# Peptides against a protein of PDB entry 2XVC: the designs that were tried, part 6

Target 1, 50 residues: chain A of PDB entry 2XVC
Amino acid sequence: ITERELLDYIVNNGGFLDIEHFSKVYGVEKQEVVKLLEALKNKGLIAVES

## One batch from the design tools (peptide; made by RFdiffusion4, then SolubleMPNN)

Design b2_p18_4_s3
Fold by OpenDDE base, seed 1:
Structure b2_p18_4_s3 (fold): chain B 50 residues (1-50), chain A 18 residues (1-18)
Amino acid sequence: as target 1 above (50 residues)
Amino acid sequence: MPTKLKIKVTPKGLEYLK
């Protein structure tokens, strides 16, 4: 999955992301999801609220 | 690390998707 694809997913889900659920459903390693989130954050595209 | 997160998409993020 790409950064863009993950960002689209987040937007379509109202900003909510369950890393565990996402990992299971899409077959993406949790570490990869976190890596993508950190990339999005570092680019100023997202901010983690909780 | 919490499994469930609430993420704010910034204006820049929204522009990125356009």
Scores: peptide ipSAE 0.739, ipTM 0.915, DockQ to the pose 0.920
Fold by OpenDDE base, seed 4:
Structure b2_p18_4_s3 (fold): chain B 50 residues (1-50), chain A 18 residues (1-18)
Amino acid sequence: as target 1 above (50 residues)
Amino acid sequence: MPTKLKIKVTPKGLEYLK
């Protein structure tokens, strides 16, 4: 999965992301999801609210 | 650590997806 695909998913999911659920559904390691989120955050594309 | 997150997509993020 790409950063763009993850960002698109987040938008279409109302901003909610369950990392564990996402990992299981899409077959992406949890640490990879976290790395993608960190990249998105560092680029100023997202902010984690809770 | 929590697995469920609420993410704010910034205006820059929304523009990125256009």
Scores: peptide ipSAE 0.739, ipTM 0.915, DockQ to the pose 0.908
Fold by OpenDDE base, seed 3:
Structure b2_p18_4_s3 (fold): chain B 50 residues (1-50), chain A 18 residues (1-18)
Amino acid sequence: as target 1 above (50 residues)
Amino acid sequence: MPTKLKIKVTPKGLEYLK
């Protein structure tokens, strides 16, 4: 999954992301999801609220 | 155990998807 695809997923989900669920459904390692989130955050595209 | 996050997409993030 790309950064763009993850960002689009987040938008379509109203900003909610369950890392555990996402990992299971899409077969992406949890650490990879976190890595993508960190990249999006560092680029100023997202902010993690809770 | 689910790890549920609430993510704020910035104006820059929304522009990125256009």
Scores: peptide ipSAE 0.739, ipTM 0.914, DockQ to the pose 0.732
Fold by OpenDDE base, seed 2:
Order: C-alpha cells, then structure tokens, then sequence
Structure b2_p18_4_s3 (fold): chain B 50 residues (1-50), chain A 18 residues (1-18)
C-alpha cells in the first residue's frame, strides 16, 4: 500500500482509521500502517485528532 | 478492542489526491 492509497482510504472513511481493522482487511502490517501515517503527518498531509 | 483514530486531512492532503 502507498501513502496515496492510505490517504485516499482515510478520506473515504470519514477521517477514521482503525489500524487493527485495516491491517486485517487489507493485509497490511500494523507497523507499516503506522509508518505510512507518520510519513503523511511529516509531509503535512494529515493531523491526528484523536 | 481496537483503537480508532480520527485523522484530519489537511488542505495540502486533499490537493495531493487531485
């Protein structure tokens, strides 16, 4: 999965992301999801609200 | 019980998807 794909998912999911659920459904390691989120955040593309 | 995150997509993020 790419940063773009994850970002698109977040938008289409109303901004919500359940890392465990996402990992199970899309077969992506939790660590990879977190890494992508950190990249998106560092690029100023997202901000974690809660 | 999985923890759900609420993520704000910035204007830059939205532009990125165009």
Amino acid sequence: as target 1 above (50 residues)
Amino acid sequence: MPTKLKIKVTPKGLEYLK
Scores: peptide ipSAE 0.739, ipTM 0.913, DockQ to the pose 0.702

Design b2_p18_5_s2
Fold by OpenDDE base, seed 1:
Structure b2_p18_5_s2 (fold): chain B 50 residues (1-50), chain A 18 residues (1-18)
Amino acid sequence: as target 1 above (50 residues)
Amino acid sequence: MSVAELAKKTTKFKIKVL
């Protein structure tokens, strides 16, 4: 999965992301999802809340 | 805190797309 694909998913999902659920459904390792999120955050494209 | 550290505490996030 690419950064753009993850970003599109987040937008389409109303900004919500369950990393565990996403990992299971899309077969992406949790650490890969986290890596992509860190990249998006560092680029100033997202702010992560929880 | 980092996303990685937060992800060890919770699975659900609300993400603001900027």
Scores: peptide ipSAE 0.786, ipTM 0.938, DockQ to the pose 0.932
Fold by OpenDDE base, seed 5:
Structure b2_p18_5_s2 (fold): chain B 50 residues (1-50), chain A 18 residues (1-18)
Amino acid sequence: as target 1 above (50 residues)
Amino acid sequence: MSVAELAKKTTKFKIKVL
């Protein structure tokens, strides 16, 4: 999965992301999802909260 | 706090797309 694909998913999901759920459903390692989120955050494209 | 550290505490996030 690419940064853009993850970003599009987040938008389409109303801004919500369950990393555990996403990992299970799409077969992407949690570490990879975190890596992509960190990249998006560092680029100033997203803000993460929980 | 980094996303990695936060992800060790919780799985559900609200993301603001800027």
Scores: peptide ipSAE 0.787, ipTM 0.938, DockQ to the pose 0.932
Fold by OpenDDE base, seed 2:
Structure b2_p18_5_s2 (fold): chain B 50 residues (1-50), chain A 18 residues (1-18)
Amino acid sequence: as target 1 above (50 residues)
Amino acid sequence: MSVAELAKKTTKFKIKVL
């Protein structure tokens, strides 16, 4: 999965992301999802809350 | 904190797209 694909998913999901759920559904390693989120955050494209 | 550290505490996030 690319940064853009993850960003699109987040937008389409109303901003909500469950990493555990996403990993199971899409077969992406949790650490890969985290890596992509870190990149998006560092680029100023997202803000992460929990 | 980093996303990595936060992800050790919780799996659910609310993300604002800027």
Scores: peptide ipSAE 0.787, ipTM 0.938, DockQ to the pose 0.947
Fold by OpenDDE base, seed 4:
Structure b2_p18_5_s2 (fold): chain B 50 residues (1-50), chain A 18 residues (1-18)
Amino acid sequence: as target 1 above (50 residues)
Amino acid sequence: MSVAELAKKTTKFKIKVL
């Protein structure tokens, strides 16, 4: 999965992301999802909260 | 706090696309 694909998913999901759910559904390692989120955050494209 | 550190506490996030 690319940063753009993850970003599009987040938008389409109303801004919500469950990393555990996403990992199971899309077959992406949780560490990879976190890596992509860190990249998006560091680029100033997203803000993350829980 | 990094996303990685947050992810150790919870799996559910609210993301604001800027």
Scores: peptide ipSAE 0.787, ipTM 0.938, DockQ to the pose 0.946

Design b2_p18_8_s1
Fold by OpenDDE base, seed 1:
Structure b2_p18_8_s1 (fold): chain B 50 residues (1-50), chain A 18 residues (1-18)
Amino acid sequence: as target 1 above (50 residues)
Amino acid sequence: IDWSSLENKKLKIKVLKK
């Protein structure tokens, strides 16, 4: 999965993301999801609210 | 941010730009 694809998913999911759920459903390692999130945050594309 | 802790939570993400 790419950063863009994860970003699109977040948008389409109303801003909500359950990492474990996402990992199981889409077959992406949790560590990879976290890595992508950190990249998105560091690029100023997202902010983790809670 | 404690990313390891966030793995066990449902996160609310604000999209700032795309």
Scores: peptide ipSAE 0.641, ipTM 0.875, DockQ to the pose 0.807
Fold by OpenDDE base, seed 2:
Formats: sequence, C-alpha cells, structure tokens
Structure b2_p18_8_s1 (fold): chain B 50 residues (1-50), chain A 18 residues (1-18)
Amino acid sequence: as target 1 above (50 residues)
Amino acid sequence: IDWSSLENKKLKIKVLKK
C-alpha cells in the first residue's frame, strides 16, 4: 500500500482509521500501517487527533 | 506519539494536504 492509497482510504472513511480492522480487511501488516502513518505525519500530510 | 498504543485504538485523522 502506498501513502497516497492510505490517505485516500482515510478520507473515504470519514477520517477514521482502525488499524486492527484495516490490517485484517486489506491484508496489510499493522506495523506497516503505523509506519505509513508516521511518514504521513512527519510530512505534514495528516494530524492524528486521537 | 506512542504509535504502539495507537495500534489498539480507533483513530481520528485530519488530512491536512493531499
């Protein structure tokens, strides 16, 4: 999964992301999702509000 | 951010730029 794809998913999901759920549905390792989120945050593309 | 903790939560994300 690319950073762009994860961004698109977040937008299409109303801004919500359940990492456990996402991992199960899309077959992406949880650590990979976390890695992508950290990258997105560090690039100023997202803010985590929880 | 404690990413290890966030792994077990439903997160609210604000998209700032895309």
Scores: peptide ipSAE 0.643, ipTM 0.876, DockQ to the pose 0.827
Fold by OpenDDE base, seed 4:
Structure b2_p18_8_s1 (fold): chain B 50 residues (1-50), chain A 18 residues (1-18)
Amino acid sequence: as target 1 above (50 residues)
Amino acid sequence: IDWSSLENKKLKIKVLKK
């Protein structure tokens, strides 16, 4: 999954993301999702509110 | 941010731009 695809998913899911759920459904490793989120945050594209 | 702890939670994320 790309950063853009993860962004699109978050938007389409109303801003909510359950990493465990996402990992199981889409077959992406949890550490990969975290890596993408860190990159998105560092680029100023997202803010984590939880 | 402690990303390891976030793996066990449902996150609310604000998208600032795309």
Scores: peptide ipSAE 0.642, ipTM 0.876, DockQ to the pose 0.808
Fold by OpenDDE base, seed 5:
Order: sequence, then C-alpha cells, then structure tokens
Structure b2_p18_8_s1 (fold): chain B 50 residues (1-50), chain A 18 residues (1-18)
Amino acid sequence: as target 1 above (50 residues)
Amino acid sequence: IDWSSLENKKLKIKVLKK
C-alpha cells in the first residue's frame, strides 16, 4: 500500500483508522501502516488526534 | 508520538492535505 492509498482510505473512512483492523483486512503489517502514518505526519498531511 | 501504543487503538486522524 502507498501513502496515497492509506490517505485516501482515512479520508473515505471519516478520518478513523484502526491499525489492527486495517492490518487484518488489507493484509498490511502493522509496522508498515505505522511507517506510512509517520511519513504522512512528517509531510504535514495528517495529524493524529487520538 | 508513541506509535507502538497506537497500534491497538482506533485512531482519529485529521487530514490536513490530500
């Protein structure tokens, strides 16, 4: 999964992301999801509010 | 951010740009 794909998912999911759920559904390792989130955050594209 | 502590939580993400 790409950063853009994850970003699109978050948008389409109303801003909510359950990393464990996402990992199970889409077959992406949790570490990879975290890596993508960190990249998105570092680029100023997202802010984690929880 | 402690990313490891977030792995088992349902997060609310603010999208700033897309």
Scores: peptide ipSAE 0.643, ipTM 0.875, DockQ to the pose 0.823

Design b2_p18_8_s2
Fold by OpenDDE base, seed 1:
Structure b2_p18_8_s2 (fold): chain B 50 residues (1-50), chain A 18 residues (1-18)
Amino acid sequence: as target 1 above (50 residues)
Amino acid sequence: MDWSSWENKKLKIKVLKK
């Protein structure tokens, strides 16, 4: 999964992301999801509110 | 920032730009 794809998913999911659930459903390692989120945050594309 | 803790939470993400 790419940063853009994860970003699109977040938008389509109303801004919510359950990493454990996402990992299980889409077969992406949790660590990879976290890595992508960190990248998005560092680029100023997202803010984590929870 | 404790990302390992966030793995066990439902996160609310604000998209700032796309």
Scores: peptide ipSAE 0.607, ipTM 0.853, DockQ to the pose 0.787
Fold by OpenDDE base, seed 3:
Structure b2_p18_8_s2 (fold): chain B 50 residues (1-50), chain A 18 residues (1-18)
Amino acid sequence: as target 1 above (50 residues)
Amino acid sequence: MDWSSWENKKLKIKVLKK
């Protein structure tokens, strides 16, 4: 999964992301999801509100 | 930020730009 794909997913999911759930459904390791989120945040593309 | 704590809950994320 790419940063763009994860970003699109977040948008399409109303801004919500459950890492555990996402990992199980899409077969992406939790560490990879966190890595992508970190990248998105560092680029100023997202802000985590919870 | 501590991503370890986020790993175990549902996150609310604001998209700043696409």
Scores: peptide ipSAE 0.604, ipTM 0.851, DockQ to the pose 0.803
Fold by OpenDDE base, seed 2:
Structure b2_p18_8_s2 (fold): chain B 50 residues (1-50), chain A 18 residues (1-18)
Amino acid sequence: as target 1 above (50 residues)
Amino acid sequence: MDWSSWENKKLKIKVLKK
């Protein structure tokens, strides 16, 4: 999964992301999801609000 | 930020730009 794909998913999911659920559904390791989120945050593309 | 803790939560994320 790419940063862009994760970003699109977040938008399409109303801004919500359950890492455990996402990992199960899409077969992406939780570590990889967190890594992508860190990249997106560091680039100023997202803000984690909760 | 505690990313390890976030793994066990449902996160609310604001998309700032694409």
Scores: peptide ipSAE 0.606, ipTM 0.852, DockQ to the pose 0.819
Fold by OpenDDE base, seed 4:
Structure b2_p18_8_s2 (fold): chain B 50 residues (1-50), chain A 18 residues (1-18)
Amino acid sequence: as target 1 above (50 residues)
Amino acid sequence: MDWSSWENKKLKIKVLKK
């Protein structure tokens, strides 16, 4: 999965992301999801609110 | 930032730019 694909998912999911759920459904390791989120955050594309 | 603490939460994410 790419950063763009994860970003699109977050948008389409109303801004919510359950890493555990996402990992199970899409077969992406938790570490990979976290890495992508960190990249998006570092680029100023997202802010993790809660 | 402790990302490991977020793995067991449902995160609310604000998209700043797409």
Scores: peptide ipSAE 0.606, ipTM 0.852, DockQ to the pose 0.795

Design b2_p18_8_s3
Fold by OpenDDE base, seed 5:
Structure b2_p18_8_s3 (fold): chain B 50 residues (1-50), chain A 18 residues (1-18)
Amino acid sequence: as target 1 above (50 residues)
Amino acid sequence: IDWSKMTDKKLKIKVLKK
C-alpha cells in the first residue's frame, strides 16, 4: 500500500482508521501501517485528533 | 505520537493535504 492509497482510504472511511482492523482486512502488517502513518504525519499531511 | 500504542484503538484522523 502507498501513502496516497492510505490517505484515500482514510478520507473514504470518514476520517477513521482502526489499525488492527485494517491489517486484518487488507493483509498489511501493522508495523507497515504505522510506518506509513508516521511518514504522513511528519510530512504534515495528517493530524491525529483522537 | 507512539503509533504502536494506537493499534487497538479506532483513530480519528484529519487529512490536511491530499
Scores: peptide ipSAE 0.722, ipTM 0.912, DockQ to the pose 0.788
Fold by OpenDDE base, seed 3:
Structure b2_p18_8_s3 (fold): chain B 50 residues (1-50), chain A 18 residues (1-18)
Amino acid sequence: as target 1 above (50 residues)
Amino acid sequence: IDWSKMTDKKLKIKVLKK
């Protein structure tokens, strides 16, 4: 999964992301999801609300 | 943020730019 794909998922999911759930459903390792989220955050593309 | 500690939560993420 790419940063863009994860970003699109987040948008399409109303901003919600359950990393554990996402990992299980889409077969992406949790650490990979974390890496992508960190990249998105560092690029100023996302912010964590809760 | 330590994202690794957030894996047990359902996160609400604000998209700032796409």
Scores: peptide ipSAE 0.723, ipTM 0.912, DockQ to the pose 0.792
Fold by OpenDDE base, seed 1:
Structure b2_p18_8_s3 (fold): chain B 50 residues (1-50), chain A 18 residues (1-18)
Amino acid sequence: as target 1 above (50 residues)
Amino acid sequence: IDWSKMTDKKLKIKVLKK
């Protein structure tokens, strides 16, 4: 999965993301999801609200 | 952010730029 794909998923999911759930459903390791999120945050594309 | 503590909860993400 790419950063763009994850970003699009977040948008399409109303901003919600359950990393554990996402990992199980899409077969992406949790640490990879975290890596992508950190990248998105560092690029100023996202902020974690809660 | 301690991401390791974020993996066991549903997160609300604000998309700032796309």
Scores: peptide ipSAE 0.720, ipTM 0.910, DockQ to the pose 0.795
Fold by OpenDDE base, seed 2:
Formats: structure tokens, C-alpha cells, sequence
Structure b2_p18_8_s3 (fold): chain B 50 residues (1-50), chain A 18 residues (1-18)
């Protein structure tokens, strides 16, 4: 999964992300999702609200 | 952020730029 695809998913999911759920549904390792989120945050593309 | 602790909860994320 690309950073852009994860961004699109987050938007399409109303801003919510359950990493465990996402991993199970889309077959992406949890550590990969975390890696992407960290990258997105560091690039100023996302902010974690809760 | 300790991302390793974030796997156990539903996160609310604001997209700032695309």
C-alpha cells in the first residue's frame, strides 16, 4: 500500500483508522501501517486527533 | 507519538494535505 492509498482510505473512512482492523481486512502488516502513518505525520500530511 | 501503542485503539486522523 502506498502513502496516497492510505491517505485516501483515511479520508473515505471519515478520518478513522483501526490499525488492527485495517491489517486484517487489507492484508497489510501492522508495522507497515505504522510506518506509513509515521511518514505521513512527519510530512505534515496528517495529524492524529485521538 | 508512540505508534506501537496505537494499534489497540481506533484513531481519529485529520488529513492536512493531499
Amino acid sequence: as target 1 above (50 residues)
Amino acid sequence: IDWSKMTDKKLKIKVLKK
Scores: peptide ipSAE 0.723, ipTM 0.912, DockQ to the pose 0.798

Design b2_p18_8_s4
Fold by OpenDDE base, seed 3:
Structure b2_p18_8_s4 (fold): chain B 50 residues (1-50), chain A 18 residues (1-18)
Amino acid sequence: as target 1 above (50 residues)
Amino acid sequence: IDWSKMKDKKLKIKVLKK
């Protein structure tokens, strides 16, 4: 999964992301999702609100 | 943010730019 694809998913999901659920459904390891989120945050593209 | 804890939570994320 690319950063762009993850951004699109987050938007389409109303800003909510359950990493455990996402991992199971899309076959992406949880640590990989976390790495993508960290990159997106460091680039100033997202903010984690909760 | 402690990312090691985030993998066990449902997150609310604000997209600032896309």
Scores: peptide ipSAE 0.704, ipTM 0.908, DockQ to the pose 0.854
Fold by OpenDDE base, seed 5:
Structure b2_p18_8_s4 (fold): chain B 50 residues (1-50), chain A 18 residues (1-18)
Amino acid sequence: as target 1 above (50 residues)
Amino acid sequence: IDWSKMKDKKLKIKVLKK
């Protein structure tokens, strides 16, 4: 999954992301999702609110 | 952010830019 695809998913899901659920549904390792989120945050594209 | 702890939570994320 690309950073753009993850961004689109987050928007389409109302800003919510359950990493465990996402990993199970899309077959992406949890550590990979975390790496993508960290990259997005460091680029100033997202802010984690909770 | 402690990302390891975030794996166990439903996160609320603000998209600042696409």
Scores: peptide ipSAE 0.703, ipTM 0.907, DockQ to the pose 0.811
Fold by OpenDDE base, seed 4:
Structure b2_p18_8_s4 (fold): chain B 50 residues (1-50), chain A 18 residues (1-18)
Amino acid sequence: as target 1 above (50 residues)
Amino acid sequence: IDWSKMKDKKLKIKVLKK
């Protein structure tokens, strides 16, 4: 999964992301999801609210 | 942000740019 694909997923999911659920459904390891989120945040593309 | 702990939570994320 790419940063763009994850970003699109977040948007389409109303901003919610359950990393455990996402990992199981899409077969992406949790640490990879976190890595992508960190990148998105560092680029100023997202803010984690909760 | 402690990303290690985020793995165990359901997150609410604000998209700032796309």
Scores: peptide ipSAE 0.704, ipTM 0.908, DockQ to the pose 0.857
Fold by OpenDDE base, seed 1:
Structure b2_p18_8_s4 (fold): chain B 50 residues (1-50), chain A 18 residues (1-18)
Amino acid sequence: as target 1 above (50 residues)
Amino acid sequence: IDWSKMKDKKLKIKVLKK
């Protein structure tokens, strides 16, 4: 999964992301999801609210 | 942010730009 794809998913999911659920459904390792989120945050593309 | 703890939560993410 690309950063863009994850970003699109987050938008399409109303801003919600359950990493455990996402990992299970899409077969992406949790550490990879976290890596992508960290990158997105560092680029100023997202903010984690809760 | 403690990303390790985030793995166990349902996160609310604000998309700032695409």
Scores: peptide ipSAE 0.702, ipTM 0.906, DockQ to the pose 0.813

## One batch from the design tools (peptide; made by RFdiffusion4, then SolubleMPNN)

Design b2_p19_1_s1
Fold by OpenDDE base, seed 5:
Structure b2_p19_1_s1 (fold): chain B 50 residues (1-50), chain A 19 residues (1-19)
Amino acid sequence: as target 1 above (50 residues)
Amino acid sequence: MKLKIKVTEKGKEYLEKAR
């Protein structure tokens, strides 16, 4: 999965992301999801609220 | 782990251009 695809998912999911759920559904390791999130955050594209 | 994520204006612009 690309950063763009993850960002699009987040938007389409109302800003909510369950890493465990996402990992199961999309077959992406939780560590990879976190890595992508960190990339998005570092680029200033997202901020984690809770 | 459940997260609430804010997409910044920069992020929104990014998506708009990427589409």
Scores: peptide ipSAE 0.728, ipTM 0.910, DockQ to the pose 0.904
Fold by OpenDDE base, seed 3:
Structure b2_p19_1_s1 (fold): chain B 50 residues (1-50), chain A 19 residues (1-19)
Amino acid sequence: as target 1 above (50 residues)
Amino acid sequence: MKLKIKVTEKGKEYLEKAR
């Protein structure tokens, strides 16, 4: 999955992301999801609220 | 881990251009 695809998923899911659930459903390693989130955050495209 | 994520205006603009 790309950063763009993850960002689109987040938008389509109302901003909610369950890393464990996402990993299971999409077959992406949890550490990879975190890596993508950190990239998005560092680029100023997202902010983690809770 | 369940997260609530804010997509910034920059992020929204990014997606608009990417689509």
Scores: peptide ipSAE 0.729, ipTM 0.911, DockQ to the pose 0.892
Fold by OpenDDE base, seed 1:
Structure b2_p19_1_s1 (fold): chain B 50 residues (1-50), chain A 19 residues (1-19)
Amino acid sequence: as target 1 above (50 residues)
Amino acid sequence: MKLKIKVTEKGKEYLEKAR
């Protein structure tokens, strides 16, 4: 999954993301999801609220 | 871990331009 695809997913999911769930459903390693999130955050594209 | 993510205006603009 790409940063763009993850961002699209977040938007379509109302801003909610369950890393564990996402990892299982989409077959993406949790550490990879976190890596993508950190990239998005560092680029100022997202902010983690909770 | 369940997270609540806010897509910034910059992020929204990014998506709009990427499509």
Scores: peptide ipSAE 0.727, ipTM 0.910, DockQ to the pose 0.905
Fold by OpenDDE base, seed 4:
Structure b2_p19_1_s1 (fold): chain B 50 residues (1-50), chain A 19 residues (1-19)
Amino acid sequence: as target 1 above (50 residues)
Amino acid sequence: MKLKIKVTEKGKEYLEKAR
């Protein structure tokens, strides 16, 4: 999965992301999801609210 | 882990241009 695809998912999911659920559904390792989130955050594209 | 994520204006612009 790409950063863009993850960002699209977040938008389409109302801003909510369950890392465990996402990992299971999309077959992406949890550490990979976290890496992508960190990249998005560092690029200023997202902010984690809770 | 369940997260609530805000897409910034920069993020929204990025998505609009990427599509």
Scores: peptide ipSAE 0.727, ipTM 0.910, DockQ to the pose 0.907

Design b2_p19_1_s2
Fold by OpenDDE base, seed 3:
Structure b2_p19_1_s2 (fold): chain B 50 residues (1-50), chain A 19 residues (1-19)
Amino acid sequence: as target 1 above (50 residues)
Amino acid sequence: MKLKIKLTEKGKKYLEEAR
């Protein structure tokens, strides 16, 4: 999965992301999801609210 | 871990440009 694909998912899901759920459904390692999130955050594209 | 993620203005612009 790419950063863009994850970002699209987040937006399409109303900003909500369950890392456990996402990992199960999409077959992406939790570590990879976190890596992508951190990249998005570091680029200033997202803010994690909770 | 359940997260609520906000798209920043930069992020919104990024998506708009990329779509």
Scores: peptide ipSAE 0.695, ipTM 0.894, DockQ to the pose 0.926
Fold by OpenDDE base, seed 5:
Structure b2_p19_1_s2 (fold): chain B 50 residues (1-50), chain A 19 residues (1-19)
Amino acid sequence: as target 1 above (50 residues)
Amino acid sequence: MKLKIKLTEKGKKYLEEAR
């Protein structure tokens, strides 16, 4: 999965992301999801609210 | 882990450009 694909998912899901659920559904390791999120955050594209 | 994520203005502009 790419950063863009994850970003699109987040937007389409109202900003909510359940890492555990996402990992199960898309077959992506939780660590990879976190890595992508950190990349998006470091690029200043997202902020984690909770 | 459940997260609530907000797109920044930069993020919103990024999506607009990419589409």
Scores: peptide ipSAE 0.695, ipTM 0.894, DockQ to the pose 0.918
Fold by OpenDDE base, seed 4:
Structure b2_p19_1_s2 (fold): chain B 50 residues (1-50), chain A 19 residues (1-19)
Amino acid sequence: as target 1 above (50 residues)
Amino acid sequence: MKLKIKLTEKGKKYLEEAR
């Protein structure tokens, strides 16, 4: 999965992301999801609220 | 782990330009 694909998912899901759920549904390792999130955050594209 | 994520203005512009 790409950063763009994850970003699209987040938007389409109203900003909510369950890492455990996402990992199971899309077959992406949790650490990979976190890596992508950190990339998006470091690029200034997202902010994690809670 | 459940997260609430917001797009920044930069993120919004990024999506607008990419689409």
Scores: peptide ipSAE 0.695, ipTM 0.893, DockQ to the pose 0.919
Fold by OpenDDE base, seed 2:
Structure b2_p19_1_s2 (fold): chain B 50 residues (1-50), chain A 19 residues (1-19)
Amino acid sequence: as target 1 above (50 residues)
Amino acid sequence: MKLKIKLTEKGKKYLEEAR
């Protein structure tokens, strides 16, 4: 999964992301999801509220 | 782990440009 794909998912899911659920559904390692989130955050594209 | 994520204005512009 790419950063863009994850960003699209987040938007389409109303900003909510359950890492455990996402990992299971999309077959992406939890650490990979976190890595992508950190990249998006570092680029100033997202803010994590919870 | 459940997260609530908000797009910044930069993020919103990024999405628009990428389309």
Scores: peptide ipSAE 0.695, ipTM 0.894, DockQ to the pose 0.942

Design b2_p19_1_s3
Fold by OpenDDE base, seed 5:
Structure b2_p19_1_s3 (fold): chain B 50 residues (1-50), chain A 19 residues (1-19)
Amino acid sequence: as target 1 above (50 residues)
Amino acid sequence: MKLKIKITEKGKEYLEKAR
């Protein structure tokens, strides 16, 4: 999965992301999801609210 | 882990340009 694909998912899911659920559904390791999130955050494209 | 994520203005601009 790409950063863009994850970003699109977040948008389409109303800003909510369940890492555990996402990992199960898309077959992506939780560590990889976190890595992508950190990349998006470091680029200033997202902020984690809760 | 469940997260609530905000798309920043920069993020929104990025999405607009990419579409």
Scores: peptide ipSAE 0.713, ipTM 0.901, DockQ to the pose 0.919
Fold by OpenDDE base, seed 4:
Structure b2_p19_1_s3 (fold): chain B 50 residues (1-50), chain A 19 residues (1-19)
Amino acid sequence: as target 1 above (50 residues)
Amino acid sequence: MKLKIKITEKGKEYLEKAR
């Protein structure tokens, strides 16, 4: 999965992301999801609210 | 882990330009 794909998912899911759920549904390792989130955050494209 | 993510203005601009 790409950063763009994850970003699109977040938008389409109302900004909510369950890492465990996402990992199971999309077959992406949790550490990979976190890596992508960190990349998006470091690029200033997202902020974690809670 | 459940997260609430905010799309920043920069993120919104990115999405608009990428479409």
Scores: peptide ipSAE 0.712, ipTM 0.901, DockQ to the pose 0.915
Fold by OpenDDE base, seed 2:
Order: structure tokens, then sequence, then C-alpha cells
Structure b2_p19_1_s3 (fold): chain B 50 residues (1-50), chain A 19 residues (1-19)
């Protein structure tokens, strides 16, 4: 999965992301999801609210 | 782990430009 794909998912899911659920559904390692989130955050494209 | 994520204005601009 790419940063763009994850960003699109977040948008389409109303800003909510369940890492455990996402990992299971999309077959992406949890650490990979976190890596992508950190990249998006570092680029200033997202902010984690809770 | 459940997260609530905000797309920043920069993120929104990115999304629009990437289309």
Amino acid sequence: as target 1 above (50 residues)
Amino acid sequence: MKLKIKITEKGKEYLEKAR
C-alpha cells in the first residue's frame, strides 16, 4: 500500500483508522501502516487527533 | 488501535493536485 492509498482510505473512512482492522482486511503489516502514517504526518498531510 | 485522523489543509491540497 502507498501513502496515497492510505490517505484515500482515511478520507473515505471519515478520518477513522483502526490499525488492527485495516491490517486484517488489507493484509498490511501493522508496522507498515504506522510507517505510512508517520510519513504522512511528517509531510504535514495529517494530524492524529486521538 | 483506533485512531482519529485529521486531513490538514496541506493534505487536502495534496489530494486535489494528485487527481
Scores: peptide ipSAE 0.713, ipTM 0.900, DockQ to the pose 0.926
Fold by OpenDDE base, seed 3:
Structure b2_p19_1_s3 (fold): chain B 50 residues (1-50), chain A 19 residues (1-19)
Amino acid sequence: as target 1 above (50 residues)
Amino acid sequence: MKLKIKITEKGKEYLEKAR
């Protein structure tokens, strides 16, 4: 999965992301999801609210 | 871990340009 694909998912899911759920459904390692989130955050594209 | 993520204005601009 790419950063853009994850970003699109987040948008399409109303900003909510369950890392456990996402990992199970999309077959992406949890650490990979976190890596992508950190990249998006570091680029200033997202902010984690809770 | 369940997260609520805000798309920043920069993020919105990014999405708009990329689509």
Scores: peptide ipSAE 0.713, ipTM 0.901, DockQ to the pose 0.916

